# Peptides against a protein of PDB entry 3KDP, part 69

Target 1, 230 residues: chain A of PDB entry 3KDP
Amino acid sequence: PFLIFIIANIPLPLGTVTILCIDLGTDMVPAISLAYEQAESDIMKRQPRNPKTDKLVNEQLISMAYGQIGMIQALGGFFTYFVILAENGFLPIHLLGLRVNWDDRWINDVEDSYGQQWTYEQRKIVEFTCHTPFFVTIVVVQWADLVICKTRRNSVFQQGMKNKILIFGLFEETALAAFLSYCPGMGVALRMYPLKPTWWFCAFPYSLLIFVYDEVRKLIIRRRPGGWVE

## One batch from the design tools (peptide; made by RFdiffusion4, then SolubleMPNN)

Design b2_p14_6_s4 (from b2_p14_6, 7 letters changed)
Fold by OpenDDE base, seed 5:
Structure b2_p14_6_s4 (fold): chain B 230 residues (1-230), chain A 14 residues (1-14)
Amino acid sequence: as target 1 above (230 residues)
Amino acid sequence: SEVEEILKKALEEA
């Protein structure tokens, strides 16, 4: 997210407070849930073919898979960001290079894609309106991530949702998202303005994409044990 | 370091 912000010079899509809430609030409980997850029965039964090389290869492949999932999460957040700004009159192409003028308090006539002028205060309201749905999008996508992380090879449909700690994690991150989105004063205190419930659905296509990606990956692993997709 | 500077500026403007 920050790399695109720096390279494209777009308005800040995700606030500092929101980032802290993700790192401290939404990532801790999932990490704990994974620590208590029962080892997949198939992982224990399969001995590594070569303990020296296969372990390193598997660690690299796992790292790549998580990296790809993280990229999909970021894309989901940016998609929501661009949709909201477009709805407010700022098309994606006009946001390129706009950050300098956007953040300047003395410029009160920044034009949108339709020639409407925006004051500094109006621009910041729109920016802060984007912070909440970006966060919510990440949370909704993380629902899929948490579920798929339960298993390495087995389908989610085969393993099921038996981990109570994981369910608690899903509840906690959702409750945090609802609190930050709808609690009075969050716009002033955290620069997170209330979000219409309809914006929660913007993340669903990306959650589905992650599920499909992981199920296809696991299917390939099951059909080709020891392949490069593992 | 660049991210930290951006974060610092964002905190100062807040």
Scores: peptide ipSAE 0.000, ipTM 0.306, DockQ to the pose 0.026
Fold by OpenDDE base, seed 2:
Structure b2_p14_6_s4 (fold): chain B 230 residues (1-230), chain A 14 residues (1-14)
Amino acid sequence: as target 1 above (230 residues)
Amino acid sequence: SEVEEILKKALEEA
């Protein structure tokens, strides 16, 4: 999120402290849960490989897990961010390069995509309104991401939900999201304004899409081992 | 890897 903020010069979609909460509080237990995930039945049936090559394969699998999850989460968050800003008159294309004027407190006539002028205060309210739902979106997307990353080749329906640590992680991150979203003072402390309950559902279509995508991907992998889809 | 590249590109364009 912060990198895109710099590169695209868009209004800050998520506060730095909130990002830290994701990294340390939200991602830690899920990441550990993935490390203790039950091996796929198809992997267990394979003969031991060369330890050197196995290490490389594991590093690639870990890289895929963390890299892809992070990217998918960011996409989900940005989806919510763009939806909120679009609902407030700022279309995605209009946000490009807007940061400089957005963050300038002396400019009180920043125009949205429809010519409406926004004061500094109004802009900051909209910006901070994005922080909480962005975070919640990350959590909701993580529900799907953790489930899909549980297996490499097998469907979630084939492998099942046996990892109690993963389940615990899902509850923990959900509880954290609820705490940060609804606890008094979070708006001042973390620039996370209270979340309307409807925003919890904003990520659900995206989570469904990535779930379907991954199931299709895994289906292709099972039918064509060693293909480019891996 | 191809999916990662697509996602990376999408993130860069976002």
Scores: peptide ipSAE 0.000, ipTM 0.293, DockQ to the pose 0.020
Fold by OpenDDE base, seed 3:
Structure b2_p14_6_s4 (fold): chain B 230 residues (1-230), chain A 14 residues (1-14)
Amino acid sequence: as target 1 above (230 residues)
Amino acid sequence: SEVEEILKKALEEA
């Protein structure tokens, strides 16, 4: 999110502190999952055939899986961001390069895609309105990822403990999302305005799209093992 | 594999 903010010069989609919370949460769940997987592997007394190569392959597979999940989450967040801004008159194309004028306190006549002028205060309200839904969208997308992981037949038995850890992680993220969204003072402290209930639903269509995309991808991989999708 | 590398790089940069 921050890189896209810099590269595209768009209004800030999510507060820095909230981004850090997401990064910490996203890294913690994998780390815990890996720790439990190692513990279960140690219990099973199966020596890895090649401990160096098998560990490296597993680390790469895990890194790739989390990488894909992270990108999907980012896409979901940006989708919500663009929807909110579009509903307020700022189309995605118009947001490109707008940051300089957007963040300038002395410019009170920034025009939206429809020619409506926005004061600095109005723009910042819209910006901060995006922060909370962006975070919530990430959490809702993570729920979809959890469901996708549960539907994998080959991993269901091995993912039993991983699923519990993932579920706990999702509960923590959901609790954090609820706290940041609805706790008094978070709007001032974190520049996250309270989330309208309607914005929770904005993430669901995207989560469904992700689910469909991942299922299609899995189907392609199953039908063409070793294809370009791998 | 290429998508995986791009994704890995994007994650490292993120």
Scores: peptide ipSAE 0.000, ipTM 0.260, DockQ to the pose 0.017; fails the geometry check
Fold by OpenDDE base, seed 1:
Structure b2_p14_6_s4 (fold): chain B 230 residues (1-230), chain A 14 residues (1-14)
Amino acid sequence: as target 1 above (230 residues)
Amino acid sequence: SEVEEILKKALEEA
C-alpha cells in the first residue's frame, strides 16, 4: 500500500493506527493459525527426506503465500479506496500527484474531478472515511486468503475448516473490525470513521473472485501436475 | 498526524 502511496503521490489510504491493527491484530493470529494448520494429507505422507531441501520448499511456499496474500490485500484495499474516493468525486487519475495539495492545510479549494472545491477538513474527513473500509476490506479479503492458503493443491471443500485457531482468528479480526468501525470516538481517536454496513460487502466480490481463481488454479494443478500454473 | 508525517517522510526517504 505504501509503495503505491509514495509512487503515485495519492492521499494516504491507510492510517498508522490502522496499519498497526493490520500488522499486529489481523495478520498475527492468522499466521499462527497457518503455522499450526494440519498439513495437507499429501504433504504429510512425504517423510522429510532431506531437511535442507524440505526447509527450502517450505520457506518458498510460505514466501509465496504471504507475498500473494499481501498483494491481494493491497489490491483489495486500494480498490475500496478508489471506489470511495470516486463516489466522493475524486477519480483515480485525479488522485495522482494530489497528495501535496491534499495534505496542505492552507489549501482549502482543492478541486475534485468535477470541479467541486474541498476544504482541508472535508478532505481529511473523506480520507479518514477511507481508512475504515480499507481495514475492513483487508479483513474480508483475509478470510478468503486464509481459507485458500490452508491448501496448496486440495480444494477448501476437501479439507474443510478444521483449524479452531483459524476460526478464532477470523472471528477476532471481524470483531476488531466491527469495534473500530462502529465504536463511538474511533473517528477522532483512531481516524477511522464509522463504516456503512454496505461497505462490508464491497470486498466480497473481490474475495469471491480470488476464491474462484484459486479453486480453478488448484483444479488445473490437480489435473496437470507439474504445469506452469504451479 | 505527526506520526503519519514521520512515516510519510521515512517512506519518502526510503
Scores: peptide ipSAE 0.006, ipTM 0.305, DockQ to the pose 0.025

Design b2_p14_7_s1 (from b2_p14_7, 12 letters changed)
Fold by OpenDDE base, seed 2:
Structure b2_p14_7_s1 (fold): chain B 230 residues (1-230), chain A 14 residues (1-14)
Amino acid sequence: as target 1 above (230 residues)
Amino acid sequence: LLEELLAAILESLA
């Protein structure tokens, strides 16, 4: 998110406080929960890894986690961001290069895509209106990420949802997201304005996409062991 | 304050 903010010179899509809430708040319990995940049903039927060649976390897994899945997460967040700004009169193409004027408190006549003038205060309200839905979008996408991380090879339907700590983690991150989104004073304290309940659903297509993508990947791995997809 | 700081950093890099 921050890299696109710099490269495209768009209004800030996700505040630093929201990033900290993701990294230090919502991700902690889910990450710990993975340590309690049950072994895959076929784990003892697989050949032992070669410690000289096979890493616990290989480059392919790193590429999946930080590259492909991270890209889909970012797209989900930016989709929410662009929808909110478009609903407020700022089309995606108009946001390119707008940051300089957007962040200037002395410019009170920044035009939207329809020629409406926006004061600095109005622009900041819209910006902070994006932060909470972007944060919630990331949390909803993280549900899929956490679920797909349960296994390397087996489908989630084969593995099941038996890890009570993981389930607790999903509820905890959701409860924290709801608290940060709706608790009075969060707009003042964290610059996180309350979101309409409908914004929770904005991420669902991306969460589903991640889930389907990983299930297809795992299906390919099961059908073609030792392939480049592993 | 952090946003202002970030903005200032970005302005310094621009």
Scores: peptide ipSAE 0.000, ipTM 0.329, DockQ to the pose 0.025
Fold by OpenDDE base, seed 5:
Structure b2_p14_7_s1 (fold): chain B 230 residues (1-230), chain A 14 residues (1-14)
Amino acid sequence: as target 1 above (230 residues)
Amino acid sequence: LLEELLAAILESLA
């Protein structure tokens, strides 16, 4: 997110406060819950890892975690961001290079894609209105991310949803996201303005994409052991 | 740069 903000000079899509709320608020309990996950049913049937050749954190794992899943999460957030700004009159092409004028408090006549002028205060309200749905989008895609992390090779349908702590984590992160989004004063305290309930559904296609992608990956691993996808 | 950013954040919250 921050790299695109610098390279494209667009209005800030995800604020520092929202990042902190993700890293310190919504991700902690879900991450801890993975410590309570049951072992995969076939774990004792697998060959032992060679500690000299097989790293726990290898390039394949890094590529999967940061290069694929992380990029899908970012894409989901940016999709929500661009849709909200487009609904407010700012088309994606018009946002390129707009940051300099957008962040200038002395410019009160920034034009949108339709020639409407926006004051600094109005622009900041729209920006902070984007931060909350971006945050919620990340939480919604994290549901899928957490669920796929339950297993390395087996399908989630084989593993099941027996981890009560993980289920609690999913409810906790969702409740926290709702609290931060709708509690009075969050706009002033955290610069997180309330979002329309419909924005919660904007991330669902991306959550489904993550889930389907990982299930297909795991299916390939099961059918072709020792492939580059492991 | 990080200190300037933190200062700007603190100033924006004040």
Scores: peptide ipSAE 0.008, ipTM 0.365, DockQ to the pose 0.026
Fold by OpenDDE base, seed 3:
Structure b2_p14_7_s1 (fold): chain B 230 residues (1-230), chain A 14 residues (1-14)
Amino acid sequence: as target 1 above (230 residues)
Amino acid sequence: LLEELLAAILESLA
Protein backbone atom coordinates (compact mmCIF):
# COMPACT_ATOMS: atom_id res chain seq x y z
CA PRO B 1 0.00 0.00 0.00
CA PHE B 2 2.63 2.55 0.99
CA LEU B 3 4.74 1.84 -2.09
CA ILE B 4 1.78 2.57 -4.36
CA PHE B 5 1.11 5.73 -2.37
CA ILE B 6 4.64 6.90 -3.20
CA ILE B 7 4.85 5.67 -6.80
CA ALA B 8 1.40 6.71 -7.98
CA ASN B 9 1.21 9.81 -5.75
CA ILE B 10 -2.30 8.92 -4.62
CA PRO B 11 -3.91 9.85 -1.30
CA LEU B 12 -2.73 7.54 1.50
CA PRO B 13 -4.80 4.35 1.24
CA LEU B 14 -3.83 2.85 4.60
CA GLY B 15 -2.55 4.57 7.70
CA THR B 16 0.67 3.58 9.43
CA VAL B 17 -1.11 2.78 12.67
CA THR B 18 -3.53 0.58 10.76
CA ILE B 19 -0.62 -1.29 9.20
CA LEU B 20 0.81 -1.89 12.66
CA CYS B 21 -2.56 -3.24 13.78
CA ILE B 22 -2.45 -5.73 10.90
CA ASP B 23 1.14 -6.79 11.43
CA LEU B 24 1.03 -7.03 15.21
CA GLY B 25 -2.64 -7.54 15.93
CA THR B 26 -4.47 -9.51 13.29
CA ASP B 27 -1.65 -11.61 11.82
CA MET B 28 0.16 -13.00 14.86
CA VAL B 29 -2.44 -15.30 16.40
CA PRO B 30 -3.49 -16.79 13.06
CA ALA B 31 0.14 -17.42 12.12
CA ILE B 32 0.88 -19.12 15.45
CA SER B 33 -2.24 -21.23 15.04
CA LEU B 34 -0.76 -22.87 11.94
CA ALA B 35 1.86 -24.51 14.14
CA TYR B 36 -0.95 -26.59 15.64
CA GLU B 37 -2.37 -27.72 12.30
CA GLN B 38 -2.63 -31.46 11.79
CA ALA B 39 -0.13 -32.91 9.36
CA GLU B 40 -1.39 -33.75 5.90
CA SER B 41 -2.33 -37.40 5.43
CA ASP B 42 0.42 -37.96 2.85
CA ILE B 43 3.27 -36.14 4.62
CA MET B 44 5.04 -39.38 5.57
CA LYS B 45 5.16 -40.38 1.90
CA ARG B 46 7.42 -37.41 1.17
CA GLN B 47 11.16 -37.67 1.50
CA PRO B 48 12.80 -35.68 4.26
CA ARG B 49 14.22 -32.36 3.15
CA ASN B 50 17.96 -31.98 2.90
CA PRO B 51 18.82 -29.50 5.68
CA LYS B 52 21.77 -28.18 3.67
CA THR B 53 19.97 -27.52 0.38
CA ASP B 54 16.26 -27.35 1.16
CA LYS B 55 15.14 -24.35 3.17
CA LEU B 56 11.91 -24.39 5.15
CA VAL B 57 10.99 -21.14 3.43
CA ASN B 58 11.86 -21.68 -0.21
CA GLU B 59 11.63 -19.34 -3.18
CA GLN B 60 8.46 -21.06 -4.35
CA LEU B 61 6.71 -20.43 -1.04
CA ILE B 62 7.83 -16.80 -1.05
CA SER B 63 6.68 -16.39 -4.65
CA MET B 64 3.28 -17.84 -3.84
CA ALA B 65 2.79 -15.95 -0.58
CA TYR B 66 4.02 -12.53 -1.64
CA GLY B 67 3.79 -12.68 -5.41
CA GLN B 68 0.41 -14.30 -5.96
CA ILE B 69 -1.70 -14.28 -2.81
CA GLY B 70 -0.22 -11.02 -1.57
CA MET B 71 -1.00 -9.39 -4.90
CA ILE B 72 -4.63 -10.51 -4.70
CA GLN B 73 -4.83 -9.16 -1.15
CA ALA B 74 -3.40 -5.83 -2.23
CA LEU B 75 -5.81 -5.66 -5.15
CA GLY B 76 -8.70 -6.29 -2.78
CA GLY B 77 -7.62 -3.46 -0.51
CA PHE B 78 -7.08 -1.05 -3.38
CA PHE B 79 -10.40 -2.00 -4.92
CA THR B 80 -12.14 -1.00 -1.71
CA TYR B 81 -10.09 2.20 -1.57
CA PHE B 82 -10.94 3.19 -5.14
CA VAL B 83 -14.63 2.39 -4.68
CA ILE B 84 -14.86 4.62 -1.61
CA LEU B 85 -13.07 7.49 -3.30
CA ALA B 86 -15.18 7.09 -6.43
CA GLU B 87 -18.35 7.24 -4.33
CA ASN B 88 -17.03 10.50 -2.94
CA GLY B 89 -16.40 11.96 -6.39
CA PHE B 90 -12.76 10.95 -6.98
CA LEU B 91 -12.39 8.57 -9.91
CA PRO B 92 -9.25 6.38 -9.95
CA ILE B 93 -7.62 8.23 -12.85
CA HIS B 94 -8.10 11.55 -11.07
CA LEU B 95 -6.27 10.26 -7.99
CA LEU B 96 -3.03 9.71 -9.91
CA GLY B 97 -0.64 12.50 -8.99
CA LEU B 98 -3.18 14.15 -6.69
CA ARG B 99 -1.22 13.51 -3.46
CA VAL B 100 0.80 16.72 -3.62
CA ASN B 101 -2.29 18.89 -3.71
CA TRP B 102 -4.23 16.51 -1.48
CA ASP B 103 -1.74 16.75 1.37
CA ASP B 104 -1.24 20.51 1.04
CA ARG B 105 -3.18 22.09 3.88
CA TRP B 106 -3.13 25.49 2.19
CA ILE B 107 -5.01 24.27 -0.88
CA ASN B 108 -8.71 24.25 -0.06
CA ASP B 109 -10.10 24.02 -3.58
CA VAL B 110 -8.95 20.60 -4.79
CA GLU B 111 -11.44 19.55 -7.42
CA ASP B 112 -12.89 16.08 -7.70
CA SER B 113 -13.73 14.34 -10.96
CA TYR B 114 -16.98 16.29 -11.16
CA GLY B 115 -15.57 19.75 -10.46
CA GLN B 116 -16.62 19.88 -6.81
CA GLN B 117 -14.09 21.64 -4.61
CA TRP B 118 -12.84 19.96 -1.46
CA THR B 119 -11.29 21.69 1.53
CA TYR B 120 -8.29 20.18 3.29
CA GLU B 121 -10.47 19.03 6.16
CA GLN B 122 -13.06 17.45 3.89
CA ARG B 123 -10.54 15.49 1.87
CA LYS B 124 -8.73 14.28 5.01
CA ILE B 125 -12.05 12.97 6.30
CA VAL B 126 -12.42 11.03 3.05
CA GLU B 127 -8.84 9.75 3.29
CA PHE B 128 -9.33 8.52 6.84
CA THR B 129 -12.66 7.04 5.83
CA CYS B 130 -10.67 4.79 3.48
CA HIS B 131 -8.32 3.48 6.18
CA THR B 132 -10.85 1.42 8.11
CA PRO B 133 -12.43 -0.36 5.13
CA PHE B 134 -8.99 -1.07 3.68
CA PHE B 135 -8.01 -2.65 6.99
CA VAL B 136 -11.21 -4.68 7.17
CA THR B 137 -10.72 -5.78 3.58
CA ILE B 138 -7.30 -7.14 4.49
CA VAL B 139 -8.75 -9.02 7.47
CA VAL B 140 -11.51 -10.56 5.34
CA VAL B 141 -8.97 -11.63 2.73
CA GLN B 142 -6.76 -13.04 5.50
CA TRP B 143 -9.54 -15.47 6.38
CA ALA B 144 -9.08 -17.14 3.04
CA ASP B 145 -5.30 -16.88 3.24
CA LEU B 146 -5.19 -18.58 6.62
CA VAL B 147 -7.54 -21.34 5.53
CA ILE B 148 -5.56 -22.12 2.37
CA CYS B 149 -2.33 -22.22 4.39
CA LYS B 150 -3.65 -25.23 6.32
CA THR B 151 -2.48 -27.56 3.58
CA ARG B 152 0.13 -27.71 0.84
CA ARG B 153 -1.42 -30.41 -1.32
CA ASN B 154 -4.67 -31.67 0.16
CA SER B 155 -7.91 -29.77 -0.25
CA VAL B 156 -9.23 -27.93 2.77
CA PHE B 157 -12.24 -30.20 2.46
CA GLN B 158 -9.96 -33.21 2.89
CA GLN B 159 -8.08 -31.67 5.80
CA GLY B 160 -11.13 -30.25 7.53
CA MET B 161 -11.39 -27.45 10.07
CA LYS B 162 -10.39 -29.35 13.20
CA ASN B 163 -7.74 -26.93 14.44
CA LYS B 164 -9.54 -25.11 17.24
CA ILE B 165 -6.68 -22.67 17.69
CA LEU B 166 -6.94 -21.65 14.04
CA ILE B 167 -10.68 -21.15 14.41
CA PHE B 168 -10.01 -19.06 17.49
CA GLY B 169 -7.49 -17.03 15.50
CA LEU B 170 -10.12 -16.27 12.84
CA PHE B 171 -12.51 -15.05 15.51
CA GLU B 172 -9.79 -13.07 17.27
CA GLU B 173 -8.70 -11.18 14.16
CA THR B 174 -12.34 -10.50 13.26
CA ALA B 175 -13.14 -9.28 16.76
CA LEU B 176 -10.08 -7.05 16.74
CA ALA B 177 -11.09 -5.65 13.35
CA ALA B 178 -14.58 -4.93 14.67
CA PHE B 179 -13.15 -3.33 17.81
CA LEU B 180 -10.81 -1.05 15.87
CA SER B 181 -13.57 -0.16 13.41
CA TYR B 182 -16.41 0.60 15.83
CA CYS B 183 -15.00 1.38 19.26
CA PRO B 184 -15.64 4.99 20.25
CA GLY B 185 -12.54 7.14 20.03
CA MET B 186 -10.77 5.02 17.40
CA GLY B 187 -11.43 7.67 14.80
CA VAL B 188 -9.47 10.18 16.84
CA ALA B 189 -6.84 7.81 18.20
CA LEU B 190 -6.11 5.75 15.08
CA ARG B 191 -7.60 7.93 12.33
CA MET B 192 -9.90 5.01 11.60
CA TYR B 193 -13.38 6.33 11.11
CA PRO B 194 -16.34 4.01 11.69
CA LEU B 195 -17.08 1.59 8.90
CA LYS B 196 -20.47 1.10 7.32
CA PRO B 197 -21.33 -2.60 7.69
CA THR B 198 -21.73 -2.91 3.91
CA TRP B 199 -17.99 -2.43 3.41
CA TRP B 200 -17.27 -5.76 5.11
CA PHE B 201 -18.76 -7.46 2.09
CA CYS B 202 -16.58 -5.61 -0.42
CA ALA B 203 -13.70 -8.03 0.20
CA PHE B 204 -15.75 -11.23 0.00
CA PRO B 205 -15.26 -11.73 -3.75
CA TYR B 206 -11.51 -11.51 -3.25
CA SER B 207 -11.55 -13.97 -0.37
CA LEU B 208 -13.54 -16.34 -2.52
CA LEU B 209 -11.12 -15.80 -5.40
CA ILE B 210 -8.14 -16.68 -3.20
CA PHE B 211 -9.87 -19.77 -1.89
CA VAL B 212 -10.93 -20.99 -5.33
CA TYR B 213 -7.53 -20.21 -6.80
CA ASP B 214 -5.71 -22.23 -4.16
CA GLU B 215 -8.15 -25.15 -4.29
CA VAL B 216 -7.70 -25.30 -8.07
CA ARG B 217 -3.92 -25.12 -7.65
CA LYS B 218 -3.98 -27.95 -5.11
CA LEU B 219 -6.23 -29.97 -7.38
CA ILE B 220 -3.74 -29.56 -10.22
CA ILE B 221 -0.88 -30.63 -7.92
CA ARG B 222 -2.80 -33.76 -6.90
CA ARG B 223 -3.59 -34.67 -10.50
CA ARG B 224 -0.18 -33.80 -11.91
CA PRO B 225 2.52 -34.44 -9.31
CA GLY B 226 5.80 -32.74 -10.13
CA GLY B 227 4.17 -30.02 -12.19
CA TRP B 228 5.42 -26.44 -12.31
CA VAL B 229 2.64 -25.34 -9.93
CA GLU B 230 3.86 -27.61 -7.12
CA LEU A 1 -0.49 -11.17 26.26
CA LEU A 2 -1.14 -10.03 22.73
CA GLU A 3 -4.23 -8.14 23.80
CA GLU A 4 -2.26 -6.51 26.57
CA LEU A 5 0.51 -5.64 24.17
CA LEU A 6 -1.96 -4.20 21.71
CA ALA A 7 -3.64 -2.24 24.45
CA ALA A 8 -0.29 -0.90 25.57
CA ILE A 9 0.60 0.09 22.02
CA LEU A 10 -2.75 1.79 21.61
CA GLU A 11 -2.31 3.60 24.89
CA SER A 12 1.16 4.71 23.91
CA LEU A 13 -0.14 6.10 20.64
CA ALA A 14 -2.95 7.75 22.07
Scores: peptide ipSAE 0.009, ipTM 0.397, DockQ to the pose 0.041
Fold by OpenDDE base, seed 1:
Structure b2_p14_7_s1 (fold): chain B 230 residues (1-230), chain A 14 residues (1-14)
Amino acid sequence: as target 1 above (230 residues)
Amino acid sequence: LLEELLAAILESLA
């Protein structure tokens, strides 16, 4: 997200506070919950890893986590961002290079794609209106990410949802997201302005995409062990 | 303050 912000010089899609809320708030309990996940049904049938050659985190896992899933998450966030800005009159093409004028408090006549002039205050309101749904989008896609992380090879349907701590983590991150989104004063305190409840659903296609993608990946691994997809 | 800090970081990177 931040790289696109720099490269494209677009208005800030996700604030530092929202990033901190993701990294320290919503991700911690879910991540800890994975330590309590039960072993896969077939895990003891696998050969132990060689500690000298087999890394816990290999290049393929990094590629999957950061390169593929992370990109889908970022795309989901940016999709929500662009939709909100488009609904407010700023088409995606118009946002390119706009950051300099957008962030200049002395420019109060920044035009949208329809020729409407926006004051600095109005621009910051719409920017911060994007931060919250971007954050919520990340939380919603993290549901899928957490669920797919329950297993390395088996389908989630084979593993089941027996980890009560993981379920609690999903509720906790959702409750935190709702609190940060709707609690009075969050716009002033955290620059997280309230969002319409409908924005929660904007991430669902991406969450489903992550889930389906990983289930297909795991299916391929089960059918073709040792393939490039593992 | 965070905005100013972010702006300063961005200006330093630009």
Scores: peptide ipSAE 0.010, ipTM 0.334, DockQ to the pose 0.026

Design b2_p14_7_s2 (from b2_p14_7, 13 letters changed)
Fold by OpenDDE base, seed 3:
Structure b2_p14_7_s2 (fold): chain B 230 residues (1-230), chain A 14 residues (1-14)
Amino acid sequence: as target 1 above (230 residues)
Amino acid sequence: VLAALLAALAESLA
């Protein structure tokens, strides 16, 4: 999110406070829950990792986490962001380069795509209105990410949902996201304004895409062991 | 922010 904010000079898609809510709030219990996951059925057929040659974080893990899943998550968040701004009169093409004028407190006549003028205060309300749905979008795509992280090669349908701590983590992150989105005073404390309940569904196609993508990837790995997809 | 997150976490665990 922040890289595109800099490169495209668009209004801030996801606030620093909202990022902290993801990293310290909604992602913490889910991440811990993975430590309690049952071993895959084939784990004892694999040789032990060599601590001298085999890195815990390898190119495959980086490619999966940052290059594939992280990019789909970012696309989901940005989709929600662009939809909200378009509903408020700012088409995606008009946002390019707008950041400088958007963040200037002395400019109170920034025009939208329809020629409506926006004061600094009005622009900041719209920006903060985008932060909460972007955050919720990340939580919804994290459901899929957490579920796919249960296994390296086995399908989730083969592994099953037996980890009660992981199930608890999914409910916890959702409850926390709802609390941060709707609790009175969160707009003042966290700059997270309440969102319409319909915004929760905007991420569902991307969450499904992540899940289907990883299940297809795992299926390819099972059918072609030692391939470049592994 | 951290206090609000901890309060929210406590509420979500409750």
Scores: peptide ipSAE 0.010, ipTM 0.464, DockQ to the pose 0.060
Fold by OpenDDE base, seed 4:
Structure b2_p14_7_s2 (fold): chain B 230 residues (1-230), chain A 14 residues (1-14)
Amino acid sequence: as target 1 above (230 residues)
Amino acid sequence: VLAALLAALAESLA
């Protein structure tokens, strides 16, 4: 998110506070819950990793986490961001280079794509109105991410949802996201303005895409052991 | 801890 904010000079898509709420709030319990996941049924048929040659975190894991899943998550967040700004009169093409004028408190006549002028206060309301749905979008795609992280090779349907701590984590992160989004005073305290309930569904296609993508990847690995997808 | 962090953030931003 911040890289695109800098490179494209767009209004801030996800605030620092919302990032902290993700990293320290919504993602913490889900991440810990993975330590309680049951071993895959085939784990005893795999050779132990060589601790001298096989890194626990390797280039393949980094590529999957940041290069594939993380990019789909970012696309989901940016989709929500662009839709909200478009609904408020700012088309995606008009946002390019707008950051400088957007963040200037002395410019109170920033025009949208339709020629409507926006004061600094109005622009910041719209920006903070984007932060909460972007945050919620990340939580919704993290449901899929957490579920796919249960296994390396087996389908989630083969593994099942037996990890009660993981299930608790999914409810906890969702409840926390709802609390941060709708609790009175969060707009002042965290600059997280309440979102329409319909915005929760904006991420669902991306969450489904993550899930389907990983299930297809795992299916390929199961059918072709030692392939480039592994 | 999260509640305390959120409370501290809320107090720092108020």
Scores: peptide ipSAE 0.011, ipTM 0.477, DockQ to the pose 0.046
Fold by OpenDDE base, seed 2:
Structure b2_p14_7_s2 (fold): chain B 230 residues (1-230), chain A 14 residues (1-14)
Amino acid sequence: as target 1 above (230 residues)
Amino acid sequence: VLAALLAALAESLA
């Protein structure tokens, strides 16, 4: 998100505070819950990792985490961001290069895609209105990400949802996301304005996409052991 | 950072 903000010079899609709420708030319990996941049924049939040659964080893990799943998550967030800005008169093409004028407090006549002029205060309200839905979008796609992280090879349907701590983590992150989104004063304290309940559903297609993509990946691994997908 | 967020939350609830 921040890289696109700098490169494309668009209004800030996700605030620093919202990033911190993800990294330190919603992701903490879910990430810890993975330590309590049951071993895959075939783990004892695999060769032990060679500590000298096999890294815990390998190129395949980086490609999966950042190159695939992380990109789908970012696309989900940006989809929500662009929809909100478009509903407020700012089409995606018009946002390119707009950041300089958007962030200038002395410019009170920034035009939208329809020629409507926006004051600095109005623009900042719209910007902060994007932050909370982007945050919630990340939480919703993280449901799928957490569930797919349960296993490397087995389907989630084979593994099941037996990890009670992971289930608790899914409820906790959702409850925390709702709290941060709707608690009075969060707009002042965290720049997280309340979102319409409908915005929670914007991420669901992307969450489903992540889940289906990983299940297909795992299916390929099971059918073709030792492939480039592993 | 977490302490700052909790403090900001406390201030918002007060």
Scores: peptide ipSAE 0.008, ipTM 0.432, DockQ to the pose 0.052
Fold by OpenDDE base, seed 5:
Structure b2_p14_7_s2 (fold): chain B 230 residues (1-230), chain A 14 residues (1-14)
Amino acid sequence: as target 1 above (230 residues)
Amino acid sequence: VLAALLAALAESLA
């Protein structure tokens, strides 16, 4: 989010407070829940890792976590952001370079894509209205991310949903996201304004994409052991 | 974050 904010000079898509709510709020219980996951059925058929040569965090893991899954998550968040701004009159092409004028308190006549003028206060309301749906979008894509992290090679359908702590984590993160989005005073305290319930569905295609992508990856690994996908 | 949550909760109860 911040890299695109700097490079494209767009209005801030995800605030520091919302990032803290993800990292310290919604992601904590889900991450801990993975410690309770059962071993995969084929674990005894795998070669042991060499602790002297094989890194715990390798290039393949970084590529999957940050380069593939993390990019799909970011695209989901940005999709929601651009849709909300477009519904408020700001088309994606008009947002490029707009940050300087957007963040200036003395400019009260920033035009949208339709020639409507926006005050500084109105612009900040719509910006903060984007932060909460971006946050909720991340939570929805994290459902798929958490589920795919249950296994490295086996399908989720082979492993099943037996980890009760993981199921609890999925409900906890969703309940916390709803609390942060809809509790009175969150607009003042966290700059998180309430969402229309329809915005929760904007991330579902991306969550499904993450799940399908990882299941296809795991299927390829099972069919072609030792390939570049492993 | 915890302080802000507690503040928002206090405002919702007032």
Scores: peptide ipSAE 0.010, ipTM 0.451, DockQ to the pose 0.067

